# Peptides against a protein of PDB entry 3ZN8: the designs that were tried, part 12

Target 1, 125 residues: chain A of PDB entry 3ZN8
Amino acid sequence: LEEYDKIQKKMEDVMEGKGKLTLRDVYAQIIALRKMGPLSKVLQHIPGLGIMLPTPSEDQLKIGEEKIRRWLAALNSMTYKELENPNIIDKSRMRRIAEGSGLEVEEVRELLEWYNNMNRLLKMV

## One batch from the design tools (peptide; aimed at target 1 Q29 R69 W114)

Design b2_p13_6_s2 (made by RFdiffusion4, then SolubleMPNN; from b2_p13_6, 6 letters changed)
Fold by OpenDDE base, seed 4:
Parts: structure tokens; sequence; C-alpha cells
Structure b2_p13_6_s2 (fold): chain B 125 residues (1-125), chain A 13 residues (1-13)
């Protein structure tokens, strides 16, 4: 709970332009959410989304859990420098991360693209 | 949070 609160504070700071979202932050957030249990339980703890999203099917939950697993694998295959500065991740690094995590390069690219979009979005808030 | 919403949106496809 304490760690979760810290992460939330970090997110607020980023939204206020007081910080930068890193993949380390993303990792921490995912871990914090995972401590709440399966994805179904996680959804229950998210105001708004949990209310407006239909109850996910079992298949959707499985897909979500797999996605979480894959992203965690990718993140766990990154160096500290990469987590802190994802912009340094070039094609060579992406390939290494993919190979180390058992993912396709495209999956790693997807994560990075999402991160970039998220970071940009948060800076605009 | 906004972050959580976007993350979950991606995770749930």
Amino acid sequence: as target 1 above (125 residues)
Amino acid sequence: SRFEEELLALLTN
C-alpha cells in the first residue's frame, strides 16, 4: 500500500510537470497492481474504469494476464539505464530485450510505443 | 488514475 501510494504520487507529479515517467515507474506500478491479485481484482480497484468497463470475460482476463506477463518479462530484461531512459533503446537493444524475454521484437516495440505515448500524454495533463 | 486506465486498457486489449 505504501509503495502504491508512492507510485500514485509520482504519477501526479508527472502530470503536473514535476517529473518524468520512466519504465521503472511503469514496472513499479504493474507490480503494485499485481499485489492486488488477478486482473479481475485489479480492475475493482480502479475508479471509473472498473465501473464503466464491462466485466471482462474469462478469455479477456487470460489475455490480459498474458500481456502482463509478457510486459514484465520485457521490463525484467532491460537494464537500469534502459528503464530510466527508454529513449536509448535502439534496434539492437530491442532485439536483445526481445530475445532475453522470449518476445518478438514487435512486442517490445509495442511496449515502448505505448510508453512514449503515455509519457507524452501525461506531460500534457 | 489516468495511468491506470491507459495501462489497463492496453492490458485488456
Scores: peptide ipSAE 0.207, ipTM 0.740, DockQ to the pose 0.128
OpenDDE base, seeds 1, 2, 3, 5: peptide ipSAE 0.030, 0.173, 0.061, 0.172; ipTM 0.577, 0.718, 0.626, 0.714; seed 5 fails the geometry check

Design b2_p13_6_s3 (made by RFdiffusion4, then SolubleMPNN; from b2_p13_6, 5 letters changed)
Fold by OpenDDE base, seed 4:
Structure b2_p13_6_s3 (fold): chain B 125 residues (1-125), chain A 13 residues (1-13)
Amino acid sequence: as target 1 above (125 residues)
Amino acid sequence: SRFEEEVLALLTN
């Protein structure tokens, strides 16, 4: 919980314009979520949300877990510089990351696109 | 994980 709170604080800081979300932050969040278990298990600790949010099916949980695992593999194949500055990741770097992680280049691109979208969203909130 | 230990250290320190 303490680790999760720190990650949430980081997210809040980014939303307030006090920092930049990096892939290291994403990595930390994923690790924290995995420790807490499925998202549904995390959300149940939030008062009121456990009642309002539909419980994901076991199949949905498995799909989500697999995606997270694949993204972790990609992140683990990145350099520190890439994690801190994802914008430097060009096609050559994406290919290297994909090959190193056993993923398709498109999967790495998807992760980066998700990150970019998330970063933009956080700046708007 | 390659960077897990480092990340966790940053979170716990």
Scores: peptide ipSAE 0.050, ipTM 0.552, DockQ to the pose 0.055
OpenDDE base, seeds 1, 2, 3, 5: peptide ipSAE 0.049, 0.048, 0.046, 0.047; ipTM 0.549, 0.563, 0.553, 0.561

Design b2_p13_6_s4 (made by RFdiffusion4, then SolubleMPNN; from b2_p13_6, 7 letters changed)
Fold by OpenDDE base, seed 1:
Structure b2_p13_6_s4 (fold): chain B 125 residues (1-125), chain A 13 residues (1-13)
Amino acid sequence: as target 1 above (125 residues)
Amino acid sequence: SRFEEDLLRLLLA
């Protein structure tokens, strides 16, 4: 609950233009969500999701779960500096993260692009 | 939460 509150406040600050969403924030949220169980269980705990989003198929859930697992590996391979300021992640850092996480460089790039999209989305709301 | 919804939306999109 404490982590949820912190993340929620951080998100609100970002939405108000008072802060920046970091990968540490993303990591913390994912970990908090994982405490609820697998992705299928997480979806059950989000009241509005079933109404606002199409119900994922079993295959989509599997893909999503695997994506989360891979991205967590990437996040766990990042330094504190990188988590706090993902903008510093250059090609060399990206390669290191990929190697440490067992991912392709393109997968790490995808995570960073996703992060940027998330940050932009929150600022637009 | 909104964060959870946004996270899942972007993740599963």
Scores: peptide ipSAE 0.155, ipTM 0.684, DockQ to the pose 0.133
OpenDDE base, seeds 2, 3, 4, 5: peptide ipSAE 0.150, 0.153, 0.161, 0.139; ipTM 0.679, 0.677, 0.687, 0.685; seeds 4, 5 fail the geometry check

Design b2_p13_7 (made by RFdiffusion4)
Pose (drawn by RFdiffusion4):
Structure b2_p13_7 (pose): chain A 106 residues (1, 21-125), chain P 13 residues (1-13)
Amino acid sequence: LLTLRDVYAQIIALRKMGPLSKVLQHIPGLGIMLPTPSEDQLKIGEEKIRRWLAALNSMTYKELENPNIIDKSRMRRIAEGSGLEVEEVRELLEWYNNMNRLLKMV
Amino acid sequence: SLLEEELLLNLLN
């Protein structure tokens, strides 16, 4: 049930209920439909879950703050350690900056 | 990913 510390404390909570659906707990707004979140149980069917929660914990508690410092020598690093590919790491690293970015405009 | 969008929605609201 400044940002990095919140990302972990939040993503960790996003597993001990599902992947849970508490996305509608702090949103006074309304939804769309039910036949759409049905594709959430699909990823649950596999013995695994997601590639993102993989290389995510395979990083220092400071490398997640400014993933910009990460080079070609650092991408392959958390790649083979997590079992993901260099490409699957990029999509993850280019996102840590987005959260710390779009949040500034909030 | 959907989990990324859910995380953002929780932080933004």

Design b2_p13_7_s1 (made by RFdiffusion4, then SolubleMPNN; from b2_p13_7, 8 letters changed)
Fold by OpenDDE base, seed 4:
Structure b2_p13_7_s1 (fold): chain B 125 residues (1-125), chain A 13 residues (1-13)
Amino acid sequence: as target 1 above (125 residues)
Amino acid sequence: DSLGQALLQLFLN
């Protein structure tokens, strides 16, 4: 719980524009959430989620869990430098990451695109 | 937890 709280606080600081979001931060957040158990349990710990997101079906949760595993595989296939500075991930690195993680390049691209969009948003705040 | 929600949104979509 203490570790989670620390990560959460850091994430909040980042969300407030007090820091830079890295893929390391994303990884840490995913791990922290996973420590809470399956997605269904994680969802219960997110205040206001029921208002913002419909409760997913069991099948959707399974799909979500699989996607999380895939994202983690991608992240685990990244170097420390890439996690800290995702902007260095070019097409060659992306392909390597995809191959190393058993993912399609497009899946890695989607992760990076999401990260970039998120980071851009945070920088605008 | 805005980041958590965003991550979940990513995973579920």
Scores: peptide ipSAE 0.130, ipTM 0.703, DockQ to the pose 0.124
OpenDDE base, seeds 1, 2, 3, 5: peptide ipSAE 0.121, 0.117, 0.129, 0.118; ipTM 0.701, 0.704, 0.710, 0.695

Design b2_p13_7_s2 (made by RFdiffusion4, then SolubleMPNN; from b2_p13_7, 7 letters changed)
Fold by OpenDDE base, seed 4:
Structure b2_p13_7_s2 (fold): chain B 125 residues (1-125), chain A 13 residues (1-13)
Amino acid sequence: as target 1 above (125 residues)
Amino acid sequence: DRLGEWLLQLLLS
């Protein structure tokens, strides 16, 4: 519970522009969500999400669940330095991460692109 | 959990 509270506080700080979002933060958030169960179950535990997001179809849930699994594999294959500073991930690192996680390089690139986009959006908030 | 919601939104998109 205490660790969860720390994670939530960090997330709030990031959302308020008081901190920098790293892949470590992303990882922590995903893990916290996964403790609640499958994506379908997680969605049930997030009040107001149904207002902010359209109700996902079963197919969308499956896609999301698979994406989470793959991204976790990638994140688990990253070094601490990479998680804290994802911008250091060059082509060589990306290939290593892909190989270590059993993913295509393009999938790792997709994760990094998503992160970069997210970080850019957060800087605007 | 705003970040969680954002994360989920993008994961499901």
Scores: peptide ipSAE 0.196, ipTM 0.730, DockQ to the pose 0.130
OpenDDE base, seeds 1, 2, 3, 5: peptide ipSAE 0.193, 0.182, 0.182, 0.183; ipTM 0.730, 0.715, 0.713, 0.721

Design b2_p13_7_s3 (made by RFdiffusion4, then SolubleMPNN; from b2_p13_7, 6 letters changed)
Fold by OpenDDE base, seed 1:
Structure b2_p13_7_s3 (fold): chain B 125 residues (1-125), chain A 13 residues (1-13)
Amino acid sequence: as target 1 above (125 residues)
Amino acid sequence: SSLGEKLLLIFTN
């Protein structure tokens, strides 16, 4: 829970314009959530989520779990500088990350796009 | 909402 609290504080700072969400923050959050168990168990520990969307099907949970696993592989293949500033990731870096993680370049691109969307979402709150 | 909640929202949609 300590890591979770750190992430929450970071999120608050970002939302207040005191910082920026990085892929390192994302990585830390994913790891913290995964320690709570499979995605299904994680959902059960987030009271507000059940109100915002219907309970995912078992298949949806499996897909989500696999996606998280694949993205973690990509994140593990990134340098510190890339995690802190994903905007520096060019085509060459994406290819390296993809090769190192066993992913397609398009999957790495998808992660980066997701990150950008997440940043936008956080700023909208 | 928490970062974790937002992450899950994106994953499930």
Scores: peptide ipSAE 0.112, ipTM 0.681, DockQ to the pose 0.134
OpenDDE base, seeds 2, 3, 4, 5: peptide ipSAE 0.081, 0.077, 0.125, 0.098; ipTM 0.628, 0.631, 0.686, 0.659; seed 4 fails the geometry check

Design b2_p13_7_s4 (made by RFdiffusion4, then SolubleMPNN; from b2_p13_7, 7 letters changed)
Fold by OpenDDE base, seed 3:
Formats: structure tokens, C-alpha cells, sequence
Structure b2_p13_7_s4 (fold): chain B 125 residues (1-125), chain A 13 residues (1-13)
């Protein structure tokens, strides 16, 4: 819970332009959420989410869990330098990460694109 | 909280 609060504060700081969201932050958040249990349990702890999102089906939860596992594998295959500065991840690094994680290069690219989009959105809000 | 919500929205989307 303490770790979760720290990560939330980090996110808020980024939204206020006081910092940069890194993949290390993403990793920490995923780990913190996983400590709360499976995705279904995590969703129950988010006030107002039921208003913003329909209750996921069991199949949707399974898909979500699998996506989290895949992204964790990718993150675990990154160096500290890459986690802190994902922009350094070139084609060679991306391929290494993919190979190390057992993912397709496209899946690693998807994670990086998501990260970039998140940073963009956070700066706009 | 917002971070968790954002992450979950993205994972479920």
C-alpha cells in the first residue's frame, strides 16, 4: 500500500509537469498492483472505475492478466538504463528485449508506444 | 487512484 501511494504520487507529479514517468515507475506500479491480487481484485479497489468502465468479463480479465504478464516479462528483460530512459531503446535493444522475454518485437514496440502515449497524455492533462 | 485507473484502462483497452 505504501509503495502504491508513492507511485500514485509520482504519477500526479508527472501530470503536474514535475517529473517524468519512466518504465521503472510503470514496473513498480504493476508490482504494487499485483500485491493486491489478481486484476479482478485490483479493480474492486479503484473507486469510480465501475462508472468509467463496464465490469470486465472473466475472459477480459484473463486477457488483461496475460497482457500484464507479457509486459512484465519485457520490463524484466530491460536494463536499468533502459527502464529509466526508454528513448534509448533502439532496434537492436528492442530485439534483445524481445528475445530475452520470449515476446515478438512488435509486442515490445507496443509497450514502448503505450509508454510514449501515456507520457504525452499525462503532459496534456 | 488515478495511476491504477490509467494502467488498468490501458490494459483492458
Amino acid sequence: as target 1 above (125 residues)
Amino acid sequence: DRLGEWLLKLFLN
Scores: peptide ipSAE 0.146, ipTM 0.683, DockQ to the pose 0.132
OpenDDE base, seeds 1, 2, 4, 5: peptide ipSAE 0.148, 0.145, 0.143, 0.146; ipTM 0.691, 0.686, 0.684, 0.686; seed 1 fails the geometry check

Design b2_p13_8 (made by RFdiffusion4)
Pose (drawn by RFdiffusion4):
Structure b2_p13_8 (pose): chain A 106 residues (1, 21-125), chain P 13 residues (1-13)
Amino acid sequence: LLTLRDVYAQIIALRKMGPLSKVLQHIPGLGIMLPTPSEDQLKIGEEKIRRWLAALNSMTYKELENPNIIDKSRMRRIAEGSGLEVEEVRELLEWYNNMNRLLKMV
Amino acid sequence: EKLAFLSSLLASH
């Protein structure tokens, strides 16, 4: 049930219920339909879950703040350690900056 | 608002 500390405290909570659906707990707005979140149980059917939660904990508690300092020598680093590929790391690293970015405009 | 926005970004991915 400044940002990095929140990201962990949140993503950690996003496993001990599902992947839960509390996405509709702090949104006074309305939804769309039910035949859509059905594709959430598909990723649950596999013995695994997601690649993101992999290389996510395979990083220092400071490398997640400014993933910009990460180079070609640092991407392969958290790649082989997590079992993901260099490509699967880019999509993850280019996202840590997005959260810290779109949040500024909030 | 910031917490709700962060949770929405996490859920979207």

Design b2_p13_8_s1 (made by RFdiffusion4, then SolubleMPNN; from b2_p13_8, 8 letters changed)
Fold by OpenDDE base, seed 2:
Structure b2_p13_8_s1 (fold): chain B 125 residues (1-125), chain A 13 residues (1-13)
Amino acid sequence: as target 1 above (125 residues)
Amino acid sequence: DRKSALLKLLASF
């Protein structure tokens, strides 16, 4: 719970323009969410969110869990410098991360694109 | 609700 609160506070700071979300923060968040259980269960504990989000099917939960596992493998294959500054990840670094994680380069690209989109959205909220 | 928006974004994996 304390780690989750730290991540939430950091996300709030980023939303207020007081910081930048890094892939290290993403990693910490994924670990915190996994400790709380499946994302669906976490979302169900949030008042109003369980009403606004359709309950994912068991198959959708499994797909989401596998995707998170793959993203964790990619994150574990990144250097500290890359985790703190994902914008330095060029095609060569992306290929190395893919090889080290057993992923396709496209899956690593998808993670980075998701991260970039998340940072854009957090700045707009 | 910033928290709900963030969680929705996380759910959009």
Scores: peptide ipSAE 0.100, ipTM 0.678, DockQ to the pose 0.442
OpenDDE base, seeds 1, 3, 4, 5: peptide ipSAE 0.116, 0.119, 0.104, 0.097; ipTM 0.705, 0.700, 0.694, 0.679; seeds 1, 3, 4 fail the geometry check

Design b2_p13_8_s2 (made by RFdiffusion4, then SolubleMPNN; from b2_p13_8, 8 letters changed)
Fold by OpenDDE base, seed 4:
Structure b2_p13_8_s2 (fold): chain B 125 residues (1-125), chain A 13 residues (1-13)
Amino acid sequence: as target 1 above (125 residues)
Amino acid sequence: DRRTALLLLLASY
């Protein structure tokens, strides 16, 4: 709970323009959510999500859990410097991360693209 | 907001 509150505060600070979201922050958030159990249980603990989003099918939850697993594998294969500054991840680093995580380079690229898109959205808030 | 943190994770879906 305390670790989760630290991550929430960090996300609030980033939304207020007081910081930058890093892949380390993303990693910490994923780990904190996984401590609550499978994605299905995590979604049940979010008030109003069941009103705003259709209840995911069991297959959507499985796809989701697998995506989280793959992203954690990629994040675990990154160096501390890469987690703090994902912009340093070149083609050589992407390949190394992919090989170390058992992922395709495209999956690592997708994670980085998502992170970049997320940082763009957070700068607009 | 806890919802925004999770929307960040879910925006990966």
Scores: peptide ipSAE 0.146, ipTM 0.695, DockQ to the pose 0.331
OpenDDE base, seeds 1, 2, 3, 5: peptide ipSAE 0.142, 0.140, 0.145, 0.130; ipTM 0.701, 0.704, 0.707, 0.690; seed 5 fails the geometry check

Design b2_p13_8_s3 (made by RFdiffusion4, then SolubleMPNN; from b2_p13_8, 7 letters changed)
Fold by OpenDDE base, seed 5:
Structure b2_p13_8_s3 (fold): chain B 125 residues (1-125), chain A 13 residues (1-13)
Amino acid sequence: as target 1 above (125 residues)
Amino acid sequence: EKRTALLRLLAEF
């Protein structure tokens, strides 16, 4: 709970323009979510909310979990400087991260693009 | 409310 509240506050600060979401923040979020379990499962236990959320199939949950696991491997293969400033990740760094994580370079690129899109969205709200 | 809902949605991805 405490880690989740810190991440929420960080996201709020970013939305207010008081900070930048980093890949370290993303890492902490993924870890917090994995500890709490899918919020969808928690919401399924709330009477009336579970009926309105499309329950992902068990297969979709497994695919999502595997994607998150792969992204965690990429994040674990990044340097502290890269986690704090993902914009320094060039093609050479991206290849090193891919090799160190057992991922394709494309998968590392997808993570970085997702991060960039997330930061754009957070600034628009 | 919408901001909190978006933060939650972003926390699920």
Scores: peptide ipSAE 0.095, ipTM 0.631, DockQ to the pose 0.311
OpenDDE base, seeds 1, 2, 3, 4: peptide ipSAE 0.082, 0.092, 0.088, 0.022; ipTM 0.636, 0.623, 0.621, 0.531

Design b2_p13_8_s4 (made by RFdiffusion4, then SolubleMPNN; from b2_p13_8, 6 letters changed)
Fold by OpenDDE base, seed 4:
Structure b2_p13_8_s4 (fold): chain B 125 residues (1-125), chain A 13 residues (1-13)
Amino acid sequence: as target 1 above (125 residues)
Amino acid sequence: EKRSALLQLLASF
């Protein structure tokens, strides 16, 4: 709970234009979410989600859990410098991360693209 | 909200 609150505060700070969201922050968030249990249990702890979104099917939850696992593997294969500044990740680094994590290069690219999109969105808020 | 961060992660699926 305390670790989660730190992550939330950091997200709030970033939303206020104080600092930058890094992949280290993403990593910490994924770890905090996983400590709450499977994605299904995490979703159950989100008030109002069940009202606004149809309850994900068991298959959708499995796909989501697998995606989180795969992204965590990619993040675990990154250096501290890469986690703090993902923009340094070139094709060679991306291939190394993919090989180290047992992922396709395209999956690592997808994670980086998601991060870039997220960081752009946070700068607009 | 815990919801916003998780929804953002879920949007990547």
Scores: peptide ipSAE 0.101, ipTM 0.697, DockQ to the pose 0.327
OpenDDE base, seeds 1, 2, 3, 5: peptide ipSAE 0.090, 0.096, 0.087, 0.091; ipTM 0.692, 0.690, 0.697, 0.680; seeds 3, 5 fail the geometry check

## One batch from the design tools (peptide; aimed at target 1 M118)

Design b2_p14_1 (made by RFdiffusion4)
Pose (drawn by RFdiffusion4):
Structure b2_p14_1 (pose): chain A 106 residues (1, 21-125), chain P 14 residues (1-14)
Amino acid sequence: LLTLRDVYAQIIALRKMGPLSKVLQHIPGLGIMLPTPSEDQLKIGEEKIRRWLAALNSMTYKELENPNIIDKSRMRRIAEGSGLEVEEVRELLEWYNNMNRLLKMV
Amino acid sequence: ERIAFMEKMLAEAL
């Protein structure tokens, strides 16, 4: 049940219920349908879950703040340590900046 | 609003 500390405290909570569906707890808005979130149980069927939660905890509590400092020597770093590929790391690193970015406009 | 935005972002990513 400034941002990095929130990201962990939140993603950690996003596993001890599902992947839960509390996405509709702080959204007074309405949804669309039910035949759509059905593809959520598919990733649950595998013994594993997601690649993102992998390399996510494989980083320092400061490297997540400014993933820009990360180079080709740092990508492969959290790659082999997590078992993901250099490509699977990029999609993750280019996202930590997005959250700290779109949040500024909020 | 910020919390709800963060939830949406995380939900989309996960």

Design b2_p14_1_s1 (made by RFdiffusion4, then SolubleMPNN; from b2_p14_1, 10 letters changed)
Fold by OpenDDE base, seed 2:
Structure b2_p14_1_s1 (fold): chain B 125 residues (1-125), chain A 14 residues (1-14)
Amino acid sequence: as target 1 above (125 residues)
Amino acid sequence: SRKSALLQLLSELL
């Protein structure tokens, strides 16, 4: 809970323009959520989610859980410098991360694209 | 809000 609150506070600071979301923050957030249980349990613990978002099907939850597992593998294959500064990840780094994680380069690219989109969104809100 | 940010992260992750 304490780690989760620290991560949430950092996300607030990023939204207020006081910080930058990094892949280290993403990693820490995923790990904190995983301590609450599988994605299905995490979603159940978010009050009002079912009002704001359609309740995902069991199949969608399984897909999301597998995606999280793959992204954790990619994140575990990144260097500290890459986690702190994902913008340094070029094609050579993406290939190394993919090889180290047992993923396709496209899956690593998808994670980075998601991160870039999220970091843009957090700056606008 | 913290909750809104988390919900957005999760919605984009799924």
Scores: peptide ipSAE 0.107, ipTM 0.690, DockQ to the pose 0.404
OpenDDE base, seeds 1, 3, 4, 5: peptide ipSAE 0.105, 0.097, 0.106, 0.107; ipTM 0.700, 0.684, 0.681, 0.685; seed 3 fails the geometry check

Design b2_p14_1_s2 (made by RFdiffusion4, then SolubleMPNN; from b2_p14_1, 8 letters changed)
Fold by OpenDDE base, seed 1:
Structure b2_p14_1_s2 (fold): chain B 125 residues (1-125), chain A 14 residues (1-14)
Amino acid sequence: as target 1 above (125 residues)
Amino acid sequence: DRRAALLRLLAELL
């Protein structure tokens, strides 16, 4: 219970701009979104998204759901130190994460690149 | 709302 409340508070602090986004925050956010249902239902709960994005095709939703499953497998294969500081993930750690998650090393790299891009964008908002 | 911006950014990048 206390760890969950700390994660929620950190996520709130990051969402308020008082903290640095980590892969732990990303993981917690994905899990929170998954509680709302499939990606299609999640997208319906995002204010303004249905006005600014074309309604995804059923195939695009399936691809997005598969990508989420793969990224959750990668995140579940990370250590707490890696989740809190993704910049420590070297080639050896990336290979271990890929092997442990059943992913290609490139898919783990894509997740890390996405995280870095997202964390840059969140500093501008 | 930075919460809505994060959720939108997650949805745009997935």
Scores: peptide ipSAE 0.156, ipTM 0.696, DockQ to the pose 0.455
OpenDDE base, seeds 2, 3, 4, 5: peptide ipSAE 0.153, 0.148, 0.152, 0.153; ipTM 0.692, 0.685, 0.684, 0.679

Design b2_p14_1_s3 (made by RFdiffusion4, then SolubleMPNN; from b2_p14_1, 8 letters changed)
Fold by OpenDDE base, seed 3:
Order: sequence, then C-alpha cells, then structure tokens
Structure b2_p14_1_s3 (fold): chain B 125 residues (1-125), chain A 14 residues (1-14)
Amino acid sequence: as target 1 above (125 residues)
Amino acid sequence: SRRAALLQLLAEQL
C-alpha cells in the first residue's frame, strides 16, 4: 500500500509537469500490482473501469503474466542510468539488455515504445 | 479518470 501511494503521488507530479516517469517507476508499479494479484482484479477496483473492461480470459491472463515476467527480466538487465533515463538506450544497450535477459531485441524495443507512449499520454491528460 | 487511463494503457500493452 505504501509503495502504491508513492507511485500514485509520482504519477500526479508527472501529470502536473513536476516530474518524469522513469522505468524505475514502471518496475515499482509492476511489482506493486503483482503483489495485489492479477491486474484484472486491480482494474475491477477502479471506479468506472471495471464495468467497461472485458474480463480477460484465463489464457489472456497467462499471456499477460508471461509478458510482465519478460519485461521484469529486461528491467533487471538495465543499468541504474538506463532505468532513470531510458532515452539513453541506443541499439548497443538494447542488444546488451536483450542478451542479458534472454529476450529478443524486439521485446526490449516494445517495452521502450510502451514507456514512451505512456509518457506521451501522461503529458496530454 | 487519469489513474484509470494509466492503468488502462498498462493493461492494453501487457
């Protein structure tokens, strides 16, 4: 709960233009959500969202859990500087992260693209 | 609404 409140406050600060979301924050969020149980259960507790989101099938939950596990492996293979400033991750760094995590370079690229899209959305909302 | 949008974006990409 305390980790979740810190993450929430940081998201509010980023939305107000007072901060930047980092991959370290993403890591902390993923860990906090995993401690709370399946993401579907967490989303069901959000007013208005639990009614509009189709409950993922058990197979979709397993696929999502495996994707989260892979992204955590990538994040664990990043340096502190890369986690804090993901825009420094060039092709050489991305390849090193992929090799260190046992992932394809494309899976690491997908994580970085997701992070960039999330940061864009946070600035527009 | 903003928190819901973030969690939605997270859920759509995972």
Scores: peptide ipSAE 0.082, ipTM 0.634, DockQ to the pose 0.465
OpenDDE base, seeds 1, 2, 4, 5: peptide ipSAE 0.017, 0.016, 0.017, 0.017; ipTM 0.508, 0.494, 0.510, 0.506; seeds 1, 2, 4, 5 fail the geometry check

Design b2_p14_1_s4 (made by RFdiffusion4, then SolubleMPNN; from b2_p14_1, 10 letters changed)
Fold by OpenDDE base, seed 1:
Structure b2_p14_1_s4 (fold): chain B 125 residues (1-125), chain A 14 residues (1-14)
Amino acid sequence: as target 1 above (125 residues)
Amino acid sequence: KRRAALLELLYQRL
């Protein structure tokens, strides 16, 4: 619970313009979600939210879980400096991360693109 | 409440 509240507060601070989302924040959130189960299932138990959230199919949940597992492997292959400042990840760093995680360079690029898009969206809300 | 739902939608659209 305390770890989740800390992550939520960090997300709120980022949405308020009080900092940036990092890949360390992403990692912490993925771990918290895995401990609590799919937050979608938790949110479905909140009256009025289950009607507003699309329920992903069981197959979409499995695909998402596998993608998260692969991204955790990439995140575990990053340095602390890379997790805090993903913009320093050049082609050489991407290749090292890919090789260290057993991923394609394209999958590491996709993670970084997703992170950049999410960090932009959080600043607009 | 709306902020947590938006984060969840971003994670589901992974």
Scores: peptide ipSAE 0.118, ipTM 0.633, DockQ to the pose 0.319
OpenDDE base, seeds 2, 3, 4, 5: peptide ipSAE 0.110, 0.022, 0.022, 0.113; ipTM 0.628, 0.516, 0.517, 0.633; seeds 2, 5 fail the geometry check

Design b2_p14_2 (made by RFdiffusion4)
Pose (drawn by RFdiffusion4):
Structure b2_p14_2 (pose): chain A 106 residues (1, 21-125), chain P 14 residues (1-14)
Amino acid sequence: LLTLRDVYAQIIALRKMGPLSKVLQHIPGLGIMLPTPSEDQLKIGEEKIRRWLAALNSMTYKELENPNIIDKSRMRRIAEGSGLEVEEVRELLEWYNNMNRLLKMV
Amino acid sequence: SKLAFLTTLIATKL
């Protein structure tokens, strides 16, 4: 049930109920339909879950703040350690900056 | 608001 500390405390809670659906707990707005979140049980069918939660915990508690300092020598680092590929790491690293970015405009 | 926005981003991505 400044940002990095929140990201962990939040993603950790996003596994001990599902992948849960509490996305509709702090949104007074309305939804769309039910035949859409059905593709959420598909990723649950596999013995695994997601590649993101992999290389995510395979990083220092400071490398997630400014993933910009990460180079070609640092991407392959958390790649082989997590079992993911260099490509699967980029989509993850280029996202840590987005959260710390779009949040500024909030 | 910032926490709710982070929840949206993280939930949408995952």

Design b2_p14_2_s1 (made by RFdiffusion4, then SolubleMPNN; from b2_p14_2, 9 letters changed)
Fold by OpenDDE base, seed 1:
Structure b2_p14_2_s1 (fold): chain B 125 residues (1-125), chain A 14 residues (1-14)
Amino acid sequence: as target 1 above (125 residues)
Amino acid sequence: DKRTALLQLLAQHL
């Protein structure tokens, strides 16, 4: 609960322009969500999500859980400097992260693209 | 709710 409240406050601060979302914040959020249970249970605990999103099929939930596991492997292969400043991740760092996580370079790129899109959206809202 | 938007974006990319 305390870690979750810290993550929420950090997201609020970022949305108020008092900070930036980092991959450390993303990591902490994924871990906090996983402590609530499987993705299916997590989605049930989000107010309004069941009204705004179609209930994912069991197969979509399994794919999503696998993607989260793969992204956690990538995040665990990052340095503290990379987690705090993902914009320093060049092609060499991206390849090292992919090799260390057992992922394709494209999967690491997808995570970074997702992060960049998320951080842009949080600044617009 | 901005809290719901981050979780929605997670769910859209899963």
Scores: peptide ipSAE 0.062, ipTM 0.631, DockQ to the pose 0.420
OpenDDE base, seeds 2, 3, 4, 5: peptide ipSAE 0.052, 0.050, 0.055, 0.045; ipTM 0.625, 0.612, 0.620, 0.610

